# Ledger of designs, part 114: peptides against a protein of PDB entry 5HDT

Target 1, 163 residues: chain A of PDB entry 5HDT
Amino acid sequence: MVVKTFMDMDQDSEEEKELYLNLALHLASDFFLKHPDKDVRLLVACCLADIFRIYAPEAPYTSPDKLKDIFMFITRQLKGLEDTKSPQFNRYFYLLENIAWVKSYNICFELEDSNEIFTQLYRTLFSVINNGHNQKVHMHMVDLMSSIICEGDTVSQELLDTV
Target 2, 163 residues: chain A of PDB entry 5HDT as posed
Amino acid sequence: MVVKTFMDMDQDSEEEKELYLNLALHLASDFFLKHPDKDVRLLVACCLADIFRIYAPEAPHTSPDKLKDIFMFITRQLKGLEDTKSPQFNRYFYLLENIAWVKSYNICFELEDSNEIFTQLYRTLFSVINNGHNQKVHMHMVDLMSSIICEGDTVSQELLDTV

## One batch from the design tools (peptide; made by RFdiffusion4, then SolubleMPNN)

Design b2_p23_5_s1 (from b2_p23_5, 9 letters changed)
Fold by OpenDDE base, seed 1:
Structure b2_p23_5_s1 (fold): chain B 163 residues (1-163), chain A 23 residues (1-23)
Amino acid sequence: as target 1 above (163 residues)
Amino acid sequence: KIPKVNTEDMPKEVRRSYYPYFD
């Protein structure tokens, strides 16, 4: 129910965005980010991706520490892209497509630990990318990685070595 | 159960930019 709520919501629904703001904040709590069920964590990641989309350009998460936790969490979920035959692959695809299009990770440029976040993202993507992925998956991965490299003011040597 | 909304149809203005010179 929660997944459907945010998935179907658009940016122009101001009253709805205000109504569900508290829910959005709670979805980023340790209760959900550290949920023991892997499938639940994936759903949470998709919801968080939609929340970034819906509330753009102003994400409801204002704490730098919380934002770091969220993107490190989303990055960990992207590991699920490795198995194209997984029953949950299409949801992993949804997550990738969303964050690539919305460029949600661009929020991280404002964080002190941005290079750490981007490094983990790149390591994760390169660990799962393979020739078995279809063209759309490759396109989204390339879009996501190239955007960070090309648009970032500074990129650490560690990140460059990862690429 | 699998999300059905295709974000590829998302308006381009939804894409985030936190710096004015990002394309």
Scores: peptide ipSAE 0.026, ipTM 0.639, DockQ to the pose 0.061; fails the geometry check
Fold by OpenDDE base, seed 4:
Structure b2_p23_5_s1 (fold): chain B 163 residues (1-163), chain A 23 residues (1-23)
Amino acid sequence: as target 1 above (163 residues)
Amino acid sequence: KIPKVNTEDMPKEVRRSYYPYFD
């Protein structure tokens, strides 16, 4: 299983990182990012999150446009956090926990459209947070947003209005 | 399918910052 392969891999596995580089690149293709099945897209997002973890602090994706597409894609998946009773909630939690801990979105600071990405992220998180979420979910959401604020050089007025 | 995995115990070194002033 591709998902398990990346989940079990760590940053020090240099030979494995090189071996699975092409697979990592393939997972970011439009075939997966625009897959019609919602559950498949969630699994893809989790794989991408693990890829960012494994290859940190760098990313195997060299195209700024591709990176933007990936993070906009991941942001859209986070909408699934709104239903705490969903059978897939644990996977949404994994996605949130991973990207918050790894600070994956911080790669976006090198992108020209970083403010657009961060704005969409904040809007998404604020739209899904509710009383059904436990303290860990709240903590990860706060960690994710605060990391971006603390390390950002500039924040657009649109993002400020969102916060 | 992926199992439920907790990443809260990840080493701090896994986190990345592109701004050394805030590490």
Scores: peptide ipSAE 0.020, ipTM 0.605, DockQ to the pose 0.070
Fold by OpenDDE base, seed 5:
Structure b2_p23_5_s1 (fold): chain B 163 residues (1-163), chain A 23 residues (1-23)
Amino acid sequence: as target 1 above (163 residues)
Amino acid sequence: KIPKVNTEDMPKEVRRSYYPYFD
Protein backbone atom coordinates (compact mmCIF):
# COMPACT_ATOMS: atom_id res chain seq x y z
CA MET B 1 0.00 0.00 0.00
CA VAL B 2 1.05 3.58 -0.67
CA VAL B 3 0.70 4.50 2.99
CA LYS B 4 3.23 1.88 4.03
CA THR B 5 5.75 3.21 1.52
CA PHE B 6 5.96 6.59 3.22
CA MET B 7 5.57 5.16 6.72
CA ASP B 8 8.76 3.11 6.37
CA MET B 9 10.79 5.86 4.72
CA ASP B 10 13.22 8.08 6.63
CA GLN B 11 14.52 11.58 5.95
CA ASP B 12 17.91 10.35 4.69
CA SER B 13 16.51 8.24 1.85
CA GLU B 14 17.29 10.79 -0.84
CA GLU B 15 16.84 8.49 -3.82
CA GLU B 16 13.49 7.25 -2.54
CA LYS B 17 12.33 10.77 -1.73
CA GLU B 18 13.02 11.78 -5.31
CA LEU B 19 11.36 8.67 -6.70
CA TYR B 20 8.12 9.17 -4.76
CA LEU B 21 7.89 12.95 -5.09
CA ASN B 22 5.25 12.74 -7.81
CA LEU B 23 3.22 10.37 -5.67
CA ALA B 24 3.42 12.81 -2.75
CA LEU B 25 2.10 15.59 -4.95
CA HIS B 26 -0.66 13.40 -6.33
CA LEU B 27 -1.88 12.46 -2.84
CA ALA B 28 -2.61 16.13 -2.12
CA SER B 29 -4.94 16.43 -5.12
CA ASP B 30 -8.62 17.19 -4.72
CA PHE B 31 -9.35 13.63 -5.79
CA PHE B 32 -7.94 12.39 -2.48
CA LEU B 33 -8.70 15.36 -0.22
CA LYS B 34 -12.35 15.22 -1.23
CA HIS B 35 -12.60 11.45 -1.51
CA PRO B 36 -16.09 10.21 -0.59
CA ASP B 37 -14.79 7.35 1.59
CA LYS B 38 -14.01 8.39 5.17
CA ASP B 39 -11.49 5.60 5.67
CA VAL B 40 -9.65 6.59 2.51
CA ARG B 41 -9.44 10.19 3.72
CA LEU B 42 -7.92 9.00 7.00
CA LEU B 43 -5.29 6.98 5.13
CA VAL B 44 -4.53 10.00 2.98
CA ALA B 45 -4.14 12.17 6.08
CA CYS B 46 -1.69 9.73 7.63
CA CYS B 47 0.27 9.57 4.40
CA LEU B 48 0.40 13.35 4.17
CA ALA B 49 1.63 13.51 7.76
CA ASP B 50 4.46 11.12 6.86
CA ILE B 51 5.28 13.18 3.78
CA PHE B 52 5.73 16.27 5.95
CA ARG B 53 8.00 14.23 8.23
CA ILE B 54 10.11 12.75 5.42
CA TYR B 55 10.63 15.93 3.44
CA ALA B 56 11.23 18.19 6.46
CA PRO B 57 12.25 20.93 6.77
CA GLU B 58 10.87 21.67 3.30
CA ALA B 59 7.52 20.25 2.30
CA PRO B 60 7.14 19.30 -1.36
CA TYR B 61 3.99 21.44 -1.61
CA THR B 62 4.93 24.90 -2.80
CA SER B 63 1.47 26.42 -3.15
CA PRO B 64 0.18 28.31 -0.09
CA ASP B 65 -3.37 27.50 -1.11
CA LYS B 66 -2.56 23.81 -1.31
CA LEU B 67 -0.90 23.87 2.11
CA LYS B 68 -3.97 25.54 3.59
CA ASP B 69 -6.21 22.91 2.02
CA ILE B 70 -4.06 20.12 3.40
CA PHE B 71 -4.02 21.39 6.98
CA MET B 72 -7.72 22.15 6.96
CA PHE B 73 -8.19 18.61 5.67
CA ILE B 74 -6.01 17.09 8.39
CA THR B 75 -7.84 19.15 11.03
CA ARG B 76 -11.17 17.72 9.89
CA GLN B 77 -9.80 14.19 10.19
CA LEU B 78 -8.78 14.77 13.82
CA LYS B 79 -12.47 14.79 14.75
CA GLY B 80 -12.25 11.01 14.49
CA LEU B 81 -10.37 10.97 17.78
CA GLU B 82 -13.74 11.37 19.51
CA ASP B 83 -14.57 7.65 19.28
CA THR B 84 -11.97 5.72 21.27
CA LYS B 85 -13.76 2.45 20.54
CA SER B 86 -13.58 2.78 16.76
CA PRO B 87 -11.55 0.18 14.85
CA GLN B 88 -9.81 3.11 13.18
CA PHE B 89 -8.81 4.82 16.43
CA ASN B 90 -5.22 3.56 16.25
CA ARG B 91 -4.85 5.24 12.87
CA TYR B 92 -6.23 8.49 14.27
CA PHE B 93 -3.73 8.17 17.11
CA TYR B 94 -0.94 7.72 14.57
CA LEU B 95 -2.02 10.89 12.82
CA LEU B 96 -2.07 12.89 16.06
CA GLU B 97 1.25 11.51 17.28
CA ASN B 98 2.94 12.26 13.96
CA ILE B 99 1.81 15.85 13.52
CA ALA B 100 2.54 16.64 17.17
CA TRP B 101 6.06 15.21 17.02
CA VAL B 102 6.97 16.69 13.64
CA LYS B 103 5.31 20.03 14.46
CA SER B 104 3.86 20.04 10.96
CA TYR B 105 1.36 22.81 11.67
CA ASN B 106 4.24 25.23 12.21
CA ILE B 107 4.42 25.45 8.41
CA CYS B 108 1.18 27.41 8.67
CA PHE B 109 2.96 30.39 10.23
CA GLU B 110 4.03 31.28 6.70
CA LEU B 111 0.45 31.26 5.45
CA GLU B 112 -1.80 34.29 5.24
CA ASP B 113 -4.67 32.44 6.91
CA SER B 114 -2.62 30.96 9.76
CA ASN B 115 -4.95 32.25 12.48
CA GLU B 116 -7.93 30.64 10.78
CA ILE B 117 -6.13 27.32 10.57
CA PHE B 118 -4.95 27.40 14.20
CA THR B 119 -8.37 28.46 15.46
CA GLN B 120 -10.01 25.57 13.66
CA LEU B 121 -7.37 23.19 15.02
CA TYR B 122 -7.91 24.32 18.62
CA ARG B 123 -11.68 24.12 18.32
CA THR B 124 -11.41 20.62 16.92
CA LEU B 125 -9.03 19.42 19.63
CA PHE B 126 -11.09 20.93 22.46
CA SER B 127 -14.19 19.23 21.08
CA VAL B 128 -12.63 15.76 21.44
CA ILE B 129 -10.03 16.09 24.22
CA ASN B 130 -12.25 14.90 27.08
CA ASN B 131 -13.50 11.59 25.68
CA GLY B 132 -11.72 9.08 27.88
CA HIS B 133 -8.37 9.42 26.14
CA ASN B 134 -5.23 7.95 27.68
CA GLN B 135 -2.27 10.02 28.86
CA LYS B 136 -0.37 9.77 25.57
CA VAL B 137 -3.28 11.23 23.59
CA HIS B 138 -3.57 14.10 26.06
CA MET B 139 0.16 14.78 25.89
CA HIS B 140 0.16 14.90 22.10
CA MET B 141 -2.80 17.28 22.05
CA VAL B 142 -1.15 19.57 24.60
CA ASP B 143 2.21 19.40 22.80
CA LEU B 144 0.56 20.30 19.51
CA MET B 145 -1.24 23.34 20.91
CA SER B 146 1.64 24.50 23.12
CA SER B 147 4.17 24.37 20.30
CA ILE B 148 2.09 26.75 18.22
CA ILE B 149 1.73 29.21 21.10
CA CYS B 150 5.37 29.10 22.19
CA GLU B 151 7.03 29.20 18.78
CA GLY B 152 4.66 31.50 16.92
CA ASP B 153 5.03 35.25 16.63
CA THR B 154 1.84 35.67 14.62
CA VAL B 155 -0.59 34.08 17.06
CA SER B 156 -3.36 36.58 17.72
CA GLN B 157 -4.61 37.52 21.15
CA GLU B 158 -8.02 36.24 20.14
CA LEU B 159 -6.57 32.80 19.58
CA LEU B 160 -4.73 32.96 22.90
CA ASP B 161 -7.96 33.82 24.67
CA THR B 162 -9.51 30.69 23.20
CA VAL B 163 -6.82 28.48 24.73
CA LYS A 1 -3.28 -1.98 7.67
CA ILE A 2 -3.05 -0.04 10.90
CA PRO A 3 0.20 1.94 11.15
CA LYS A 4 2.67 0.38 13.58
CA VAL A 5 5.50 2.90 13.47
CA ASN A 6 5.67 4.97 16.65
CA THR A 7 6.87 8.50 16.02
CA GLU A 8 7.87 8.84 19.67
CA ASP A 9 10.86 6.66 18.82
CA MET A 10 12.09 9.14 16.24
CA PRO A 11 15.13 11.29 17.03
CA LYS A 12 14.12 14.38 18.97
CA GLU A 13 17.00 16.25 17.39
CA VAL A 14 15.03 16.66 14.18
CA ARG A 15 13.90 20.26 14.11
CA ARG A 16 11.58 21.71 11.52
CA SER A 17 12.66 25.15 10.37
CA TYR A 18 10.50 26.90 7.81
CA TYR A 19 12.22 30.27 8.09
CA PRO A 20 15.76 30.79 6.79
CA TYR A 21 17.01 32.23 10.08
CA PHE A 22 14.88 30.28 12.52
CA ASP A 23 16.80 29.22 15.63
Scores: peptide ipSAE 0.022, ipTM 0.624, DockQ to the pose 0.059; fails the geometry check
Fold by OpenDDE base, seed 2:
Structure b2_p23_5_s1 (fold): chain B 163 residues (1-163), chain A 23 residues (1-23)
Amino acid sequence: as target 1 above (163 residues)
Amino acid sequence: KIPKVNTEDMPKEVRRSYYPYFD
């Protein structure tokens, strides 16, 4: 229910955005980010991606540490793209498409640990990308990485070496 | 303001799962 609520919400739904702000904050708690169920974590990641979409260009999470935790969490979920035959692959695709389209990771440029986040993202994407992925998966991965490079003011040497 | 995700770009299986009225 929660996932569907955020998925169906528009950026212009100001009243709903305010109403569900506390819920958005709770979804970023350690309870959900460290949930023992892998499928639950994937759903949480998708929901968080939608939250970033809905509240763009801002984020309801004001803590830099929390933002870092969230994006590191989302990055870890992207590892699931490695198995194209998984029943959950479609949801992983949704996650990838969402964050690529919204450019959610661009919020990380304001974080002191942005380079760490981007490095982990790139490492993860290159770790899972393969010739078995369809063209759209490749496009989203490339779009995601290219956007960060093009819009970033400072990129670590480690990240550059990864690209 | 960032536009909403274009659901038309999603695979049909994904779109049907998340947006049942599109198919």
Scores: peptide ipSAE 0.027, ipTM 0.677, DockQ to the pose 0.161; fails the geometry check

Design b2_p23_5_s2 (from b2_p23_5, 8 letters changed)
Fold by OpenDDE base, seed 2:
Structure b2_p23_5_s2 (fold): chain B 163 residues (1-163), chain A 23 residues (1-23)
Amino acid sequence: as target 1 above (163 residues)
Amino acid sequence: KTPKVNTENMPKEVRESYYPFFE
């Protein structure tokens, strides 16, 4: 299982990171990002989050367009946080916690379309946040948004207005 | 360097699901 492989991998596993680099690259293909099954897309998102964790602070994806596609994809998956009673909520939580802790979205600062990515992220988070979320979920959401604001060289007024 | 992910704050169910060998 590809997902399990990346989940178990450590950031310091240099040999493994090199070995699975091509697999990581392949996972970002349209076949996975545009997979028709919602549950599969969630698994892909979690795996991608782990890839960003493992290869942090650098990403194995060198194409700006590909990075944009990936983060827009991950952002879309975060919509699943809206239903706390969903059978997949725990996996959505995993996704949220990982990207918040790793600060994966900070890679996007190097992208020309960073503002678009961050705007969509903020809109998504505010669209799904509700009183049913526990304190940890709220904390991760706040941490994720705060990190972007604090570490960004420039933040658009539009983005600030969403906060 | 970005810190390693800490799963300590994950719900028990999540940790057991993704890391069955971890507490």
Scores: peptide ipSAE 0.032, ipTM 0.668, DockQ to the pose 0.168; fails the geometry check
Fold by OpenDDE base, seed 5:
Structure b2_p23_5_s2 (fold): chain B 163 residues (1-163), chain A 23 residues (1-23)
Amino acid sequence: as target 1 above (163 residues)
Amino acid sequence: KTPKVNTENMPKEVRESYYPFFE
């Protein structure tokens, strides 16, 4: 399975990274990003998070528009953190932990529409942050938002006022 | 280079599912 392939891959596996590059590109296609199954979209998001981890600091996606689509897609999936009793919550936790630790969204600073992406991220996180989450979830959410504020010289005042 | 994912705080079920060779 595609998802498991990237989960087990290390950043230093250069030969494997090249071998599965095309697969990584296909996972970012509209077929997967707009898949009708919610569980499939979550798995795709987790796989994309692993792809960013594996290929860091450079994403294998060369199109700024594609990168925007991916991060907007991942942001939409984070709404699933709202239901802590869901059978899929642990996968949402994995997604959150991964992108917070890797600082995946920091790639967006190079995009023209970075403020739009960050604004949508903050709106999403604030909508779910007060749903009885444990300390680990709160920590990752804070880390994710703080990293963008502290490392972003291009963050708009409008976004700062939202925080 | 961006550091590797730290799975120490990951739920056990997820850690075992995504990284079966680590434990």
Scores: peptide ipSAE 0.029, ipTM 0.651, DockQ to the pose 0.173
Fold by OpenDDE base, seed 1:
Structure b2_p23_5_s2 (fold): chain B 163 residues (1-163), chain A 23 residues (1-23)
Amino acid sequence: as target 1 above (163 residues)
Amino acid sequence: KTPKVNTENMPKEVRESYYPFFE
């Protein structure tokens, strides 16, 4: 139910966005981010990606610590892109496609720990990228990483070493 | 920084691509 709710929302409905704000906040709770079921965590990540899409450019999460937790969480889910034959691969693909298109990670530039987040993202992407991925997957990965590099005013040496 | 893409123009294919997997 929760997944369907956000999937059906458009960005232009301010009234609906206000109505479901509390639900969006609830999805970022430790209950969901630390859920023991891997498939549930993937669904939560997709919902969070949709939330960023719907509320862009104004994220509903105002706490810097919470935003960091969310993006670290999403980054961990991207590990599932490694196995292209997984039954859940299409959901991982959507997650990648969404965050690459929306440029959701660019919100992290406002965070004190942005370099940590980007470093983990790059490490994760490079760990899972392989020749078995189709052109679209590669395109989204490149778009995601390039956007962060091009728009970042300051990049840590550690991040540069990762690239 | 906020997302740079205007998601209003996001293709429906992208928005709906995963929908069958959540049913």
Scores: peptide ipSAE 0.029, ipTM 0.632, DockQ to the pose 0.617
Fold by OpenDDE base, seed 3:
Structure b2_p23_5_s2 (fold): chain B 163 residues (1-163), chain A 23 residues (1-23)
Amino acid sequence: as target 1 above (163 residues)
Amino acid sequence: KTPKVNTENMPKEVRESYYPFFE
């Protein structure tokens, strides 16, 4: 079996997408989402972000509850962006860059709890934004938030209060 | 160059399939 990393995979490789479907589903399990090691959780988040990139505009996860869990999980990992001097900051940057470019959170518009997810995302981003972040980090954060506002048909008052 | 991270608690199959360069 030929194995390629998710980072090296593109959206046109249907055979590989089928091959890694079980792994994609496995990464969304509670074992990984609730893993006690923060470095493992960060790596899992990056893998999940790559999965969304590869399967875009669709997702291999069919359960709305599972999708919510995944995005709430990714949102929690973004808190690691606060410390720009952390040894893991480059991986947090990768996570941010990926989800901003792919617009992976836009899948959440089909979820009943989309406003909750977006509100938590905005709160998290505003809580970690600081002057230590360079222009690229700020740009990705703004792109991520702006894309959701522009694509959304309605914005809850709670979300508006967060912005 | 990717920084060294703790991936010992991640299954080998996952590490090798997604990000083998982290090992």
Scores: peptide ipSAE 0.025, ipTM 0.645, DockQ to the pose 0.061

Design b2_p23_5_s3 (from b2_p23_5, 9 letters changed)
Fold by OpenDDE base, seed 5:
Structure b2_p23_5_s3 (fold): chain B 163 residues (1-163), chain A 23 residues (1-23)
Amino acid sequence: as target 1 above (163 residues)
Amino acid sequence: KTPKVNTENMPKEVRQSYYPFFE
């Protein structure tokens, strides 16, 4: 399973990072980002989260448009946190913990459409945050939002008013 | 700009604790 390949990989595994670079790029293709299967999209999101972890501080994606598409894609997957009883909930949990730990969304500050991305993220998180989540889920959600605010000297007042 | 992301690796034990959910 491809998701476990990236889960096992450490940031200092330079040889493996080189070996799986093409796969990392392939997973960000429209074929996967627009895949019709919801479960496949979740697995792709988890892979992308680990790709950001492994290649930090520099994402392997060179296109700003591609980075925007990826983060908008990940944001859409986070809506799945709304159903705590879903068999897939723990996969959504992993996605959330990973991107909160890495502060992956901070890459978006380099993008022209960062405010759009952060706005969609906040809207999504606020829509699911009060659904009986345990303390760890709440902590990761708060960490994710706080990391953006703390680094947000370039964040618009409109976004700050949403918080 | 330089992205201010966490380069401290997520502990492998934490990642491995999720393995049962990806089998």
Scores: peptide ipSAE 0.688, ipTM 0.950, DockQ to the pose 0.866; fails the geometry check
Fold by OpenDDE base, seed 1:
Structure b2_p23_5_s3 (fold): chain B 163 residues (1-163), chain A 23 residues (1-23)
Amino acid sequence: as target 1 above (163 residues)
Amino acid sequence: KTPKVNTENMPKEVRQSYYPFFE
């Protein structure tokens, strides 16, 4: 699986990062972001999460519009965390832990539409968070939201109040 | 301003612990 290729890749693997750069760009295409299969979209999201991990602190995506599309896409996938009994839950768990560890959403602060992205993220997380989630899931959700708040001297109080 | 992202690698053992769910 392509997802395992990126899962195995370390951030200091410069030669591999160059080798798989075109694949990373291809995975962010509309073909994958708008793929009709929900399971495929989840796998794509996991790949994108690892791509942000591997290429940190930079993102290989140079278009602000593309970055926005990617993070809105990832945000939509996080809705899958709502069903802890789903066969795919652990894949959603990986997605969550990865983006929380990397603080990938902090890249969005450089985007003009960062407030829109963060608003959708917060709304999504609060819609799926529940007492049925284990301590680690809660920890990752808190870490993800806290990283944005701590970095977010640019996040308006009005935005926080709307969440 | 450079965004504060974590450049420390997630431990490989943590990533590999998810392998059973991607088989």
Scores: peptide ipSAE 0.689, ipTM 0.950, DockQ to the pose 0.865; fails the geometry check
Fold by OpenDDE base, seed 4:
Structure b2_p23_5_s3 (fold): chain B 163 residues (1-163), chain A 23 residues (1-23)
Amino acid sequence: as target 1 above (163 residues)
Amino acid sequence: KTPKVNTENMPKEVRQSYYPFFE
């Protein structure tokens, strides 16, 4: 699986990073972001999360619009965390832990529509948080949200209303 | 303000612990 290729890749693997750069770019195409299969979209999201991990502190995506699309896409996938009994839950867990660890969403502060992205993220996380989640899931959710709050200088009123 | 992204690699053991879920 392509997802495992990126999961195995370390940030200092410069040769591999260069080798798979085109694949990383391709995974952000509308074909994958708008793929009709929910499970495929989840796998794509996991790949993208690892891509952000691998290429940190930068992202290989140069288009602000593309970055927005990616993070909005990832945000939509996080809704899958709501069902802890889903066969795919642990994949959603990986997605969550990854983006929380990397603080990937902090890249969005460079985007004009950062507040929109963060607002949607918070709304999504708040909507899926439930007692079925173990402590680690909750921790990652909190870490993800807290990192953005701590990094951000200002937040929109809409975001404040969400919190 | 430069966005702070964690450049420390997630431990490979953590990443590999998820392998069973991606088979």
Scores: peptide ipSAE 0.696, ipTM 0.950, DockQ to the pose 0.811; fails the geometry check
Fold by OpenDDE base, seed 2:
Structure b2_p23_5_s3 (fold): chain B 163 residues (1-163), chain A 23 residues (1-23)
Amino acid sequence: as target 1 above (163 residues)
Amino acid sequence: KTPKVNTENMPKEVRQSYYPFFE
């Protein structure tokens, strides 16, 4: 499974990072981002999260438009956190913990549409957060949101209204 | 400025703890 390949990869694995670079780029194609299968999209999101982890602090994606598409895509997947009883919940958990750990969304500050991305992220997180989530899930959500606030020079009013 | 992204790798044990969910 490709997901496990990236999960196993360390950030200092330079040879592997070079070897799988083309795959990383391919996973961000419309074929995967717009894949009709919800489970496939989740797996793609997990791969992308690990790609951001592995290649941190720089993403291998050079196109700002592509980066926007990726983060909007990941944001859409986070909606799956709403059902704690779903068989795929723990995969969503991994996605959340990964992007929170890496602070992956901080890459978006270099994008012109960063406010749109952050707004959608916050809206999504607040739409799924509930008392059924354990403390760790809550912690990761808070960490993710806090990292953006701490990194940002300014916060849009729309984002403030969401918080 | 360069965005602050965590360059400390997530511990492999943490990543591996999720392996059962990706079988």
Scores: peptide ipSAE 0.689, ipTM 0.949, DockQ to the pose 0.862; fails the geometry check

Design b2_p23_5_s4 (from b2_p23_5, 10 letters changed)
Fold by OpenDDE base, seed 3:
Structure b2_p23_5_s4 (fold): chain B 163 residues (1-163), chain A 23 residues (1-23)
Amino acid sequence: as target 1 above (163 residues)
Amino acid sequence: KTPKVNTENMPKEVRQSYYPFFD
C-alpha cells in the first residue's frame, strides 16, 4: 500500500525521497484530488500529509496554486473526523495527528491566499469538534490551530475571533 | 521569515501503530 510506503519513510531517507518524488507529484494531480471515491481521497490525504512530513521544511510542489489546492483538499478530508464510529476514523486520526505534529499548514503562510486556507481549516475543525472525541483528538486539533496562531503575524482578526 | 515546520519526525513507532488501520 502506497500510504504505508510513505508512512515508513523518514526525512533523512534521501535516496527514497528521490525515488518517490514523481509519485508524490502524481498524488497531487487532479485525478487524485478529485477522485470520486472518498476512501481513496482519504488515503491520498494521508499520503500528502506524509509527503509534507518527509520533505519538510519544504514541499516538492512548486506551484502556489497547487499547494493551495492540496491544503484545501486536506481540509475537506478532515470533515471525516465528525463520525467517531466510522471504520475509517483512525485514518482520519492519523491525518490529523500528522499535520498537527509537522505543522504542515504553516507552509501556507507563504501563500497569498493563506487567510482563505486557515479560515476554511478552522471552520472545518469547529464543525467537527465535539465532546465525543477523545482527549488526543482534541489535543491535536488544538495543537494544529495553535501552531498557526503562534506562527502567524498576518493572521486576520476574523480568524482570531473564530478561536 | 520561513514559517517553522517541525522537521523532527513523528516517531516511527507512532506511525507504525496506525498500520492496522491501513490494511
Scores: peptide ipSAE 0.694, ipTM 0.950, DockQ to the pose 0.838; fails the geometry check
Fold by OpenDDE base, seed 4:
Structure b2_p23_5_s4 (fold): chain B 163 residues (1-163), chain A 23 residues (1-23)
Amino acid sequence: as target 1 above (163 residues)
Amino acid sequence: KTPKVNTENMPKEVRQSYYPFFD
């Protein structure tokens, strides 16, 4: 699986990072972001999360619009955290832990539409948070949200209304 | 302000602990 390829890759794996750069770019294409299969989209999201991890502090995606699309895409996938009984839950768990660890969303502060991205993220997270989640899931959710709050100098009123 | 992204690698053991879910 491509997802495992990126999962195994370390940030200092310069040769591999170069080798798989084109694949990383391809995974952000509309073909994958708009893939009709929900499970495929989840796998793509996990790959993208690892891509952000691997290429941190930068992202290989140069287009602000593409970055927005990616993070909005990832945000939509996080909705899958709502069902703790899903066979795919642990994949969503990985997605969450990864982006929380990396603080991937923080690169969105460089985007003009950062507030929109963060607002959607917060809305999504708050919509899926439930008591069925274990402590670690809650921790990652809090970490993810807190990292954005701490990094941001301002918070939109819309986001404040969401919280 | 430069966005702070964690450049510390997630421990490989943590990443690989998810392998069973990606078969």
Scores: peptide ipSAE 0.699, ipTM 0.950, DockQ to the pose 0.821; fails the geometry check
Fold by OpenDDE base, seed 2:
Structure b2_p23_5_s4 (fold): chain B 163 residues (1-163), chain A 23 residues (1-23)
Amino acid sequence: as target 1 above (163 residues)
Amino acid sequence: KTPKVNTENMPKEVRQSYYPFFD
């Protein structure tokens, strides 16, 4: 499956990165971001997370609007972390660990609507955090939020109100 | 300045540890 293709790909695989560039762009299309099947959307989110990993520090998406759509999309998928007993939980776990490791959301600081994205991210994370999550999940959530705080020069009042 | 993004690859062993969940 496509998700494993990107999972196996390293950042220094220049030839592969070029080969799969069009696929990376295609996965960010509205067809996938607005796909009616939530399982498909989760797989797409995992692919996008790896795409950010592979092409770091520069995502292959040149449109600020597209980047916003992608991160808002990924944020919506993170809601799936709320059910630790779901068969899909470990896929959500991968999504979380990936974006926390890469610090993918830091790309959003270059977007005009970064505050909106971060606000939605924090709201989502706080909505799903619970005592049923193991230490690693909590650690990744903290790492993700901390990376944004540490990278940001300023924090909006709206974001502060969310925290 | 360019936002700080981790350019170090997540270890492949960590990524592949999730393979069972993507079958």
Scores: peptide ipSAE 0.690, ipTM 0.948, DockQ to the pose 0.860; fails the geometry check
Fold by OpenDDE base, seed 5:
Structure b2_p23_5_s4 (fold): chain B 163 residues (1-163), chain A 23 residues (1-23)
Amino acid sequence: as target 1 above (163 residues)
Amino acid sequence: KTPKVNTENMPKEVRQSYYPFFD
């Protein structure tokens, strides 16, 4: 499974990073981002999260439009955190912990549409957060939102009012 | 601009703890 390939990869694995670069680029194609299978989209999101981890501080995606599409895509997948009893919940948990640890969304500050991305992220998180989530899930959600606020001297007042 | 992301690698043990959910 491709997701485990990237899960096992460390940031300093330069030879592997070069070897799997083309695969990383292909996973961000419209074919995968718009894949009709919900489970496939979740696996793709987990791969993308690890790709951001592995290639930090720079993502291998050079197009600002592509980066926007990816983060909007990941944001849509986070809706799956709503059902804590889902068999796939732990995969959503991994996605959340990964992007919170890496602070992957901070890449979006370089994008023109950063406010749109952050607004959608906050709306999504507030829509799925509930008392059924354990402490760690809540911590990751708070870490994700807090990292944007801490780095957000350029964040619009509209977004701040949402918080 | 330089993205202010965490370059400290997520511990491999944490990543591997999720392996059972991707089998």
Scores: peptide ipSAE 0.688, ipTM 0.949, DockQ to the pose 0.876; fails the geometry check

